# Peptides against a protein of PDB entry 3OGK: the designs that were tried, part 175

Target 1, 307 residues: chain A of PDB entry 3OGK
Amino acid sequence: ATPDRLSRRFPNLRSLKLKGKPRAAMFNLIPENWGGYVTPWVTEISNNLRQLKSVHFRRMIVSDLDLDRLAKARADDLETLKLDKCSGFTTDGLLSIVTHCRKIKTLLMEESSFSEKDGKWLHELAQHNTSLEVLNFYMTEFAKISPKDLETIARNCRSLVSVKVGDFEILELVGFFKAAANLEEFCGGSLNEDIGMPEKYMNLVFPRKLCRLGLSYMGPNEMPILFPFAAQIRKLDLLYALLETEDHCTLIQKCPNLEVLETRNVIGDRGLEVLAQYCKQLKRLRIERGADEQGMEDEEGLVSQRG

## One batch from the design tools (peptide; made by RFdiffusion4, then SolubleMPNN)

Design b1_p25_1_s3 (from b1_p25_1, 15 letters changed)
Fold by OpenDDE base, seed 3:
Structure b1_p25_1_s3 (fold): chain B 307 residues (1-307), chain A 25 residues (1-25)
Amino acid sequence: as target 1 above (307 residues)
Amino acid sequence: KRVRKPPTEPPVFEYDAERNFQSWR
């Protein structure tokens, strides 16, 4: 499909999703005229797709100029922007989006690669947005954004239901969790083991409606923080948890309402047996190989076709 | 200690009950 053909056929398009080539293909020189760049699409959106409220770019090259043009063209009509595994932009582009699209409900940049200039984009979002429902910069590296701005967003955005973040220290998000009263999903953060203070996370208060969760670097010492609400957990992202097979078994047994599980091969056949036994509501299961586990001799930590 | 990074390989196993999809890779 070409941008021009799309706009001619669907002038009233409200939602657009574009997919680029897999990242493995980025080793090759992508021609400038290749569909991997969003520029021609942004031009078409700006000129001819005036009802577009949702944009999803997946594995696309996106420049700050593209984001600025999109932001100005759609302004408060833009409800959803997903930069999914995109590259080529900086935080200046994000700043333009949040400055001009003040009624944005979904902002995603999960697994995107960008240059971080400052934290102004999150601050601007905190100062002006009250519509946000989904904020997702999972698997990104922001060092210049403030947890306080995230807290402000939670306080001001009553409909905020899903937040996925990078490697924020979880203790810095205490204020955020207190403010995010309607939050149903949280992923990311960083649980940092402290040998001298093993219980440093035990007093974390999570939002009451939290049922979809993925805490990065959660080990067996931190896992008990989930136990008070494990029965209400419906989705677990354990891809970046530091749980062994036994830990998986322990946690899964406490989550009888689990519908979605994403984990690594470390769950093992034993973990899958426990999952089948206790999680009768399971709808989706994803098991990743885990690159760091390829050399482990522990047969128990491997998933076979038996489970 | 695991370093968090995006997955580079397809999942070993994927199941979706709603889509009636099951795949071993």
Scores: peptide ipSAE 0.191, ipTM 0.754, DockQ to the pose 0.624
Fold by OpenDDE base, seed 4:
Structure b1_p25_1_s3 (fold): chain B 307 residues (1-307), chain A 25 residues (1-25)
Amino acid sequence: as target 1 above (307 residues)
Amino acid sequence: KRVRKPPTEPPVFEYDAERNFQSWR
């Protein structure tokens, strides 16, 4: 469909989702510029889609000008913006969004590629937003944002239920976790091994309602931090965990209420057997190939079609 | 340590009970 045809047919459209690349397009296999530009759609939104509250761009090229136009056109009426695997913008575009859309509830930039100029966008969000429910910049590389702003967001946004972040040191997020009283989902961060302080994460306090979790670089030494609340875990993202087959078995056995599991082939047929035995409420399973699996010694670390 | 990067290959296995979808790749 063309933008003009969409607006003519559906002038009262509240939600728009656009996909610029096929689902089969994997990261780095297709040039970033192969996707569609959002510009003509943003123009149409600005002119004719006055009731639009939710925008989801997937695998599209989005410029700062596009974001600025969208922000000004929708302002506080914009409740959801998802820049899912998008490219072409900088943090200036994000700043425009959070400056003008002060009642935004969902802001997603997962797997988007952008130029980072500063951390002002997160600071502005922290200072002015009280409506945020979902913040997701998982699999992004922000180096200039402050964990203090994330803490402020948690304190001010009482409905904040899902936060996915990049490679923040988990200990820098202690204040955030304390403030995020209603948080149900957390993904990302960075667990870093310290030979001199092997238990540095053992005193980490998670939000009481946390049930969907994916800690990056979690190894078997850090995994026990989940055990006190493993029974309430419903979703695990182990894609970037450093767990072997046996570690998977250990963790899975402690999560009888697990509904969603995302992991790597290292789970093996044994891990799948354990999963089937202990996780009777499992609804979704995703097993990805890891580049590092070639070096894992576990003979059982391969998933076959028999499992 | 593994560097966190998006997958470059399709998943080995996907199951979704709600969508009645199961696929090996």
Scores: peptide ipSAE 0.226, ipTM 0.769, DockQ to the pose 0.731
Fold by OpenDDE base, seed 1:
Structure b1_p25_1_s3 (fold): chain B 307 residues (1-307), chain A 25 residues (1-25)
Amino acid sequence: as target 1 above (307 residues)
Amino acid sequence: KRVRKPPTEPPVFEYDAERNFQSWR
């Protein structure tokens, strides 16, 4: 359907999900000639979809102008924005969203590619939002945002239940975890092995309600930090964990209430057997193809300027 | 610095008990 046809048919539409590359069954729903640009849809939203609260763009081209128009058109009525695997925008577009949509509850940009100008968008969100429930910039590359702003968000947003982030050093998030009293889900961060201080993460305190997690670069030495609450874990994202088959077996057998597992083929047949034996509540399993080398490349050159 | 790369290939296996969906790729 074209944007104009959608608005004419559903003038009171509250939720819109657009996919740039629809599955074959959805080809008839999205005109091929839109090329994956959100611009014509944003125009239609701005003009005719005055009750729209939730927008999900998947694999779409989104410009800063598109985000600015959307932000101004929906303002505090926008509750959900998901930029899922989108491209074409900068952090200025994100700044516009958080500036104008101060009651946004869900902000997602997972796997989106963008140009980072500054960290102002997260700071603005921290200073003015108290409604946030879900924040997700998992698998993104932000270098200019502050973990202090994330802590402020956790303190001010009492309904914050799910946060997925990029490569923050996990120890920089101690204040965030302390503030995020209602957090149920956390993914991302960065666990960095230190041969001189092998126990540097052992005192890490997680939110008491945490039951869905994925810690990036978690190896067998860091894995024990999960053991005190492994029985309450319902979802694990091990896609970017540095666990071998035996490590998977060790962790899985400690998670009898596991409902969702996402991992790599390194789990092997043995890990699957252990999973079947110990995780009787399992509802979803996703196994990605990955040679350990393809998903985690040591880029020699990017000195994190955060130091 | 280690950089996380999104999976570029489809999953090897997907299971969803609620949807009764199982696929090996």
Scores: peptide ipSAE 0.216, ipTM 0.763, DockQ to the pose 0.587
Fold by OpenDDE base, seed 5:
Structure b1_p25_1_s3 (fold): chain B 307 residues (1-307), chain A 25 residues (1-25)
Amino acid sequence: as target 1 above (307 residues)
Amino acid sequence: KRVRKPPTEPPVFEYDAERNFQSWR
């Protein structure tokens, strides 16, 4: 479909999702520069889709100019922007979005690649937004944003329910967790081992409603921080956890209400058996191949068709 | 130690009860 055809058929469109690459396409299987440009769509949105409140670009090329045009065209009417695995923009484009779209509820740039100029976009969001429900920059590389801005967002956005972040030290997010009283989902952060202080994370206080969780670099020493609320966990993202097969078994046994699990091949057939035994509410399971598991000769750390 | 990076390979296994979908890759 072309942008002009869409607007002519659906002038009152409220939600638009565009896919520039096939759903099943992996980055290594797609030629460089393959993808759709959002520019013609943004032009059409600006001119003819005046009721549009939700935009989802998946695997598309998005420029700062595109984001600026979109932001100005939709302003406070824009409730959702998802830059899902997109590329071609900088943080200046993000700044334009949060500056002009002050009532945005969902902002996602998960797995997007961009040039980071500064942390102003998150600061601007923190200073002016009170509507945010979902913030997701999972699997992105921000080095210039402040955890204090994230805390401010949590304090000001009382409907904030899902936050996924990059590699913030978890201890820097203590204030965020205290402020985010309604948070149900958290992914990302960074748990860093300290030989001299093995229990440095034991006093972390998580939001009371937290039930969907993925802590990056969580190892067996940090895993016990989940035990007090493991029974309320419904979703676990263990893709970037540093858990072995036995650790998976230990954690899974404590999560009888688990509905969604994402992990690596390290769970093994043993972990899958434990999962089947203890997690009777399981609805979704995703097992990815870990890069670190390539070449492990021990069958115990591999998922086979037996499981 | 594993560094958080987007997956470059398809999942080994995917199950979705709502979609009644199972796939081994």
Scores: peptide ipSAE 0.199, ipTM 0.757, DockQ to the pose 0.699

Design b1_p25_1_s4 (from b1_p25_1, 12 letters changed)
Fold by OpenDDE base, seed 1:
Structure b1_p25_1_s4 (fold): chain B 307 residues (1-307), chain A 25 residues (1-25)
Amino acid sequence: as target 1 above (307 residues)
Amino acid sequence: ARKRQLPTEPPVLEYDAERNYFSFR
């Protein structure tokens, strides 16, 4: 299907999801000649899809111009934007989205690659948005954004329930966690081992409703911070945790209400046996390939289990 | 600073309890 054919058939379309690499069943719906560019779709959205409130681009090429056009065309009617594994834009495009779409509820750019110019997009979001429910820039590299803006978002957005971030030092997010009273899901951050302060993270206070969690670089020394609410945990993202097989077994045994687990093959057969024994509510399991060392890079870009 | 690597390979195992199926890759 072409963009024009879609708009003619569904002029009142509210939700659109585009995939750069469609599943076999969708190959007839997405022309191969698009090369994965969103531009023709953004043009069609701007001209003919006036009821569209949700846009999900997966593995697409998205320019700042595309984002600017989309932002201006949909403005406060845009409730959801997901840039899932997209590329081709900068933080200027994100700034345009948050400037013009002040009632956006879901903003996702998970695993997207982009050029970072500044942190203005997050600041603008913090200053003007009160509608945000889901913010997700997991597995991205933002170096110019402020944890204070994230705290402001938490204070202003009463319906904020899910936040996934990059490599913020977890201690810089203490204010955010205190403000995010309705937060149910948190992924990302950075736990940094300090040999001189083994209890560096033991006094972390998480939001009371937190039940979906994925702390990056969480090792066996930090894992005990979860134990007070482990029975409340329904989803764990351990893809970037520094846990061995035995650590997995220890944690899983403490999470009897676990519904979703995402981890690496380090869980092993023993971890899977423990999971089957203790987690009777399990709905989804994802196990990624690779040695533990393949998921982590040190400051020099070397992949190590501890890096 | 430690950096996360994006997954380069597909999951070994995906389980969906609602559909009661396992997929291996």
Scores: peptide ipSAE 0.043, ipTM 0.642, DockQ to the pose 0.574
Fold by OpenDDE base, seed 5:
Structure b1_p25_1_s4 (fold): chain B 307 residues (1-307), chain A 25 residues (1-25)
Amino acid sequence: as target 1 above (307 residues)
Amino acid sequence: ARKRQLPTEPPVLEYDAERNYFSFR
């Protein structure tokens, strides 16, 4: 499809999703540089798609100039921007988006590759946005953003229901969790083991409505922090948890209302049996191979066709 | 310490409860 044909056919389009690369590119099966540039689409959006409020670019090349043009063209009419597995931009492009699109409700950069210049984009978002419902920079590396800005966003955005972040120390997010009273979903953060303080996370208070969760680097020592609300958990992302097969069994038994589980092969056939026994409401299961599991010969730590 | 990294391989198993089937990949 071409941008010009789309706008001529659908001048009143409100939502656009573009896919520029096949999934195979994510696994190095094809060159990483294969894919579409968003530039011609942004040009068409700017000129001819004046009712567009939702944009989703998946696996496309996006420049700062593209983001700047999009931001200025749609301004406060832009409610959703998803840069899903995109590349080619810097935090300057993100700054342009949040500066001009002050009523944005969904901002996603999940698994995007970018150059980080500063943390100004998150600060600007914190200072001017009160509409945000979904913020997602999961599987990204931001070293220059402040957890205080995330807290400010939570305080100012009363409709904030889903937040996915990179490697913030979870203890730095205490203020965020206290402010995010309506938060239903959280993924990311960083749980860091401290041999001298094995219970350093036990006093962590989560938002009362939290039911979709994925804490990065959560090990068996940190897992008990979920137990007080495990019965209300509907979705778990354990892909980046540091749980063994037995730990999976322990947690799954405490989550009878689990509907979605994403985990690694370490769950094993035993974990799948426990899942089948205790999680009768399960709707979706995804099991991936972790890089750390490629050499595991232990049958208990592997999913077979038996499960 | 293990670091978060992107999966290097596609999913091994996907289950869809609505369709009541497993797909192996």
Scores: peptide ipSAE 0.034, ipTM 0.629, DockQ to the pose 0.731
Fold by OpenDDE base, seed 3:
Structure b1_p25_1_s4 (fold): chain B 307 residues (1-307), chain A 25 residues (1-25)
Amino acid sequence: as target 1 above (307 residues)
Amino acid sequence: ARKRQLPTEPPVLEYDAERNYFSFR
């Protein structure tokens, strides 16, 4: 579809999702292939899609100017913005979004590539937003944002139910977890092993309603922090956990209510057998190949077609 | 030293129980 055809056919469109070509083909889109750029769509949104409240760009090129135009055009009517695997913007574009779209409920930039200028966008969001339900910058590299702003967001946004972050030290998020009373989903953070202080994470207090979880770099030493509430876990993201096959078996046995599992090939056929035995409510399973697993000689860490 | 293990390939297995859908890759 073209932007103009879309607006003519659906003038009252409330939700738009645009998908670009796979990332490997992005170089073929620059500079002349507008199919990868959101610019013509943002122009059409600004002019003709006056009811649009949800925008999802996937694998698109998004400039700061595009974000600024979108922000000003939709303002407080914009409830959802998802920059999913997008590129071409900076934190200035994010700042424009949160400055002008003060009632945004979902803000996602998962796996997006951007230039980080400062942490002002998260600070602005913390200072003015009370509507946020979903914040997701999972698999991003923010170094200039403050965990205190995340805590402020949790305190002010009573409907905040899902937060996915980059590599924050998990101990810096203690205040956030205390404030996020209604949080159901958390992914990301960074669990950093300390041989001299093995118990440093054991005193973490998670939100009472937490049931969807993916802690980055969680190893077998940190895994026990989940055991007190493992029975309430409905979704696990273990893609970036440092668990071996045996560790998977241990954890899965403690999660009888697991509905969604995302993990790597390291789960093995053995882990799948344990999953089938203990997780009778499983709805979705995703197994990916990790970079380090391509060289694993260990037969137990591989999923075969037998499972 | 802990390093994030990023997926390099599409899922080996996808299962959706609600749609009774299996995909192997």
Scores: peptide ipSAE 0.032, ipTM 0.653, DockQ to the pose 0.583
Fold by OpenDDE base, seed 4:
Structure b1_p25_1_s4 (fold): chain B 307 residues (1-307), chain A 25 residues (1-25)
Amino acid sequence: as target 1 above (307 residues)
Amino acid sequence: ARKRQLPTEPPVLEYDAERNYFSFR
């Protein structure tokens, strides 16, 4: 489909999703050069799609100019922007979005590659947005953004229910968690093991409604922080957890209401058996191959077709 | 410390009960 054909056919379009690469590209099965540019689409949006509220670009090249044009064209009518596995923009483009789209409810840039100039975009979002429901920059590398701005967002956005972040030290997010009273989903952060302070995370207080969780680098020593609310957990992202098979079994047994699990092959057939036994509400399961499995001779950490 | 990385290989197992989808790779 071409942009012009889309607008002619659907002048009242409210939601647009564009895919530049097939899903198989996630596994390095498709050349990187398969990305399309959003520019023609943004031009069409700006000129002819005046009712568009939701934009989802997946695996596309997005420039700062594209973001600026989109931001100015849709302004407070833009409710959702998802830059899903996109590239080609900088934080200036993000700044334009949050400056002009002050009523944005969903902002996603998960797995996007960008040039980070500063943390102004998150600061601007914190200063002006009260509508945000979903913020997702999971699996991104921001070094110049402030956890304090995230806390401010949590205080100001009463409908904030899902936040996924990059490599923030979890202890820097204590203020955020205290402020995010309605938060149901959190992914990302960084749990950093400290041999001298093994209990440094034990006093971490999570939002009371938290039921979808993915803490990066969570090991068996940190896992107990989930136990007080494990029964309310409905989704676990363990892809970046540092849990072995037995740790998976321990955690899964404590999560009888688990509906979605994402983990690595380390769960093993044993973990799958435990999952089947204790998690009767399971709806989705994703098991990825870990990079470490090439070296781990331990047969227990493998999922077979028998499971 | 392990770094978050994009998957280099397809999932070993994908299950979706809502879609009646189950596959091993």
Scores: peptide ipSAE 0.046, ipTM 0.660, DockQ to the pose 0.756

Design b1_p25_2_s1 (from b1_p25_2, 12 letters changed)
Fold by OpenDDE base, seed 2:
Structure b1_p25_2_s1 (fold): chain B 307 residues (1-307), chain A 25 residues (1-25)
Amino acid sequence: as target 1 above (307 residues)
Amino acid sequence: SLEELIIEKERTVAQEKFLARVAAA
């Protein structure tokens, strides 16, 4: 499809999702090939798609100029922006979005690759937005943003229900969790083992409505922090956990209301059996091939064709 | 009943990032 054809056919389009070429093919894009670039689409959005409130770019090349144009064209009418596995922009582009789109409800840049100049975009978002419902920069690397800004967002955005972050130390997010009273989903962070403080995470207080969770680097020593509310967990992301097969079994048994599980092959056939036995409400299961396949001496940590 | 089962045999970008982070830790 071409941008001009889309606008002519659907002048009142409210939601647009564009899927670019697979990431591996992005390097083959030439300047004359705009198929992977959002620029022509942003131009069309700016000129002809005046009802557009939701934009989702997946595996697209997005420049700061594109983001700036989009931000200024849609302003407070933009409710959703998803930069899903995109590349080509910097935090300046994000700053433009949050500066001009002050009523944005969903901001996603999950697995996007960008240049980080500063943390101003998150600060600006914290200072001016009260509408945010979903914030997702999962599997990104931000070194210059402040957990205090995240806390401010939680305090000011009463409808904030889903937050996925990069590698914030979980203890730095204590204030955020306290403020995020309506949070239902949290993914990311960083759990860091400390031999000198083996129970440093045991007193973490999570939002009361939390039911979708994925803590990065969660090992068997940290896993017990979930036990007090394991019965209310509906979705678990264990892709980035450091759990073995038996740990999976232990946790799964405590989550009878689990609907969605994402994990690695380490769950094994044994874990799948336990899952089938205890999680009768399971709707979706995602198993990824883990790096630990090469290191597992024990066959129990592999999902076979029987599992 | 299970609505969706996804088994990925290849490493995703997310997995690669995770592995890189683990290796760096």
Scores: peptide ipSAE 0.174, ipTM 0.661, DockQ to the pose 0.601
Fold by OpenDDE base, seed 4:
Structure b1_p25_2_s1 (fold): chain B 307 residues (1-307), chain A 25 residues (1-25)
Amino acid sequence: as target 1 above (307 residues)
Amino acid sequence: SLEELIIEKERTVAQEKFLARVAAA
């Protein structure tokens, strides 16, 4: 399909999703340049797709110029932008988006690769947006953004329901969690074990409606912070947790309403048995090969055909 | 009652980077 044919056929298009690179390219099997550029599509959007509210680029090359053009073309009409596993842009491009699209509701850049120049984009978003519902930069590396801006976003965006972030120290997000009264989903952050302060996270207060959760680097010492609301958890992302097989069993037993679980092979056959026993509402299970797989000494820490 | 089972054998570049951090923790 070509951009010009799209606009001629569907001049009133409201939602566009473009897929560039095949899945194999994400695993370094195909050169990046095969994925395709969004430039010709952005040009067509700017000129001819004046009702477009939602844009989803998946595995595409996106430049700052592309983002700037898109931002100016759609302005406050843009409600959703998803840069899903994209590359080629910097935080200047993100700044343009949030500067011009003041009513954006969904902003996603999960697994995107970019050059970080500063944290201005998040600050600008915090200063002017009150519409945000979903913010997702999971599995990214922002080092120059401020947790205070995230807190401001939570305070000002009362419809904010899902936030996925990179490596924020969880204690720096206390104000964010307090402000995000309607938050249902949180993924990311960073739990950092401190031998001198083993209970430094025990007083964390999570939003009351939180039911989809994935805390990065959560170990068995931190896991108890979930116990007070484990019964309301419906989705767990344990891909980057530091839980062993028995820890999985402990947590799973406390989550009878679990519907979605994402974890690594470390769950083992024992964990799968416990999952089947206690989580009768389970609908989706993802098991990924972990980095710890080769180093596992316990044979039971692997998923076999029995499970 | 399970509707979807996904066994992933391959990792994206981003996944490998974050999993490396897990291994180093």
Scores: peptide ipSAE 0.235, ipTM 0.835, DockQ to the pose 0.709
Fold by OpenDDE base, seed 1:
Structure b1_p25_2_s1 (fold): chain B 307 residues (1-307), chain A 25 residues (1-25)
Amino acid sequence: as target 1 above (307 residues)
Amino acid sequence: SLEELIIEKERTVAQEKFLARVAAA
């Protein structure tokens, strides 16, 4: 589809999802002039898609100018923006979005590549938004944003249910967790070992409704922090955990209500057996190969045809 | 019962970068 054709066919379009890098199987169905830039789409949105409230760009090239144009064109009508695996923008573009779209409910930059200029975008979001339900900058690196702004967002956005972040030290998010009373999903953060304080995370308090979780760098020493509420966990993201096969088995056994598991090949056939045995409500399983594959020459650390 | 099984062998650059950090930890 082209922007102009879409707008003519669906002038009252509410939701738009664009994929810039299609799968090879569908490549022949894409016009040769497919460049993956959102600019022509943003132009069309600004001019002709005046009812659009949800935008999802996947694997697209997005500039700050594109974001600025989109922000100004949709303003408070924009409820969802997902920059999924996009690139080409900076935090200035994000600032424009949160400045002009003050009623945004979903803001996602997961796995996007961008230049970080400052932390103003998150601060602006914290100062003016009360509508946010989903905030997701998972798999990104922000060095200039403040966990205090995240806490403020949690305090002010009563409908906040899902937050995925980068490499915040988990202890810096204590205030956030206390404020995020309705939070159901959290992914990201950073657990860091401290030889001098091995129990540094044991008193971490999570939101009561938390049931979808992924803690980055969680090892077997930190894993027990989940045990008190493991029975209510429905989704686990272990892609960035530091768990071996047996650690997976230990955790999985404690999550009888698990519906979704995402992990690496380290789970092995052993882990899959345990999963099948203890997690009868499992609906989706995602297994990825990781950089740790070089260490997985042991059969227990590999998923084979038996799994 | 299991409704969806996804086994992925390829990751994005961002994912690989993060995994490298995990592996180095």
Scores: peptide ipSAE 0.270, ipTM 0.699, DockQ to the pose 0.542
Fold by OpenDDE base, seed 3:
Structure b1_p25_2_s1 (fold): chain B 307 residues (1-307), chain A 25 residues (1-25)
Amino acid sequence: as target 1 above (307 residues)
Amino acid sequence: SLEELIIEKERTVAQEKFLARVAAA
């Protein structure tokens, strides 16, 4: 489909999802006519798709100019923007979005590649948005944003239910968790083991409604922080946890209401057996091959056809 | 009962980078 054809056929379109080619192809200097640029679509949105409130770009090339045009064209009518595995923009583009789209409910940049100029975009979002429900910059490298802005967002956005972040030290998010009273999902952060302070995270208080989570770098020493509410956990993202097969078994046994599990091959056949035994409500299982397979201490951390 | 099983083999550059960091931790 072309942008022009879409607008003519569906002038009242409210939601648009565009999928580009795989990222690897995008970075190999493929000719511009391969359809990976959002520019022509943004032009069409700006001119003819005046009821569009949700935009999802997946594996697309998105420039700051594209974001600026989109932001100004849709303004407070834009409720959802997902830059899913996109590239080509900087934080200036994000700043434009949050500046002009102050009623945005969903903002996602998960796995996107961008140039970080500053943390102003998150600050602007914190200062002016009260509508946010979903914020997701999971698996991104933001070094210039402030956890205080995240806390402010939680305080001001009472409908905030899902937040996925990068490598914030979890202890820096204590204020955020306290403020995010309605938060149901949290992924990301960074758990950093301190041999000299084994109880570093034991007093961490999570939002009461939290049921979907994935804590990055969570090891067996930190895992017990989940035990008090393990029974209410519905989704676990263990892709970036530091758990061995045995640790998986331990945690899974404590999560009888688990519906979704995402993990690496380290779960092994043993973990899958435990999962089948204890998690009768499991609906979705995602297993990825781990980059750490060679470093695994547990020889049974392999998923075979038998598992 | 399990409704969906997904075995992923392909990763984005970002995923690979993140996983590499995890492996190094």
Scores: peptide ipSAE 0.063, ipTM 0.694, DockQ to the pose 0.547; fails the geometry check

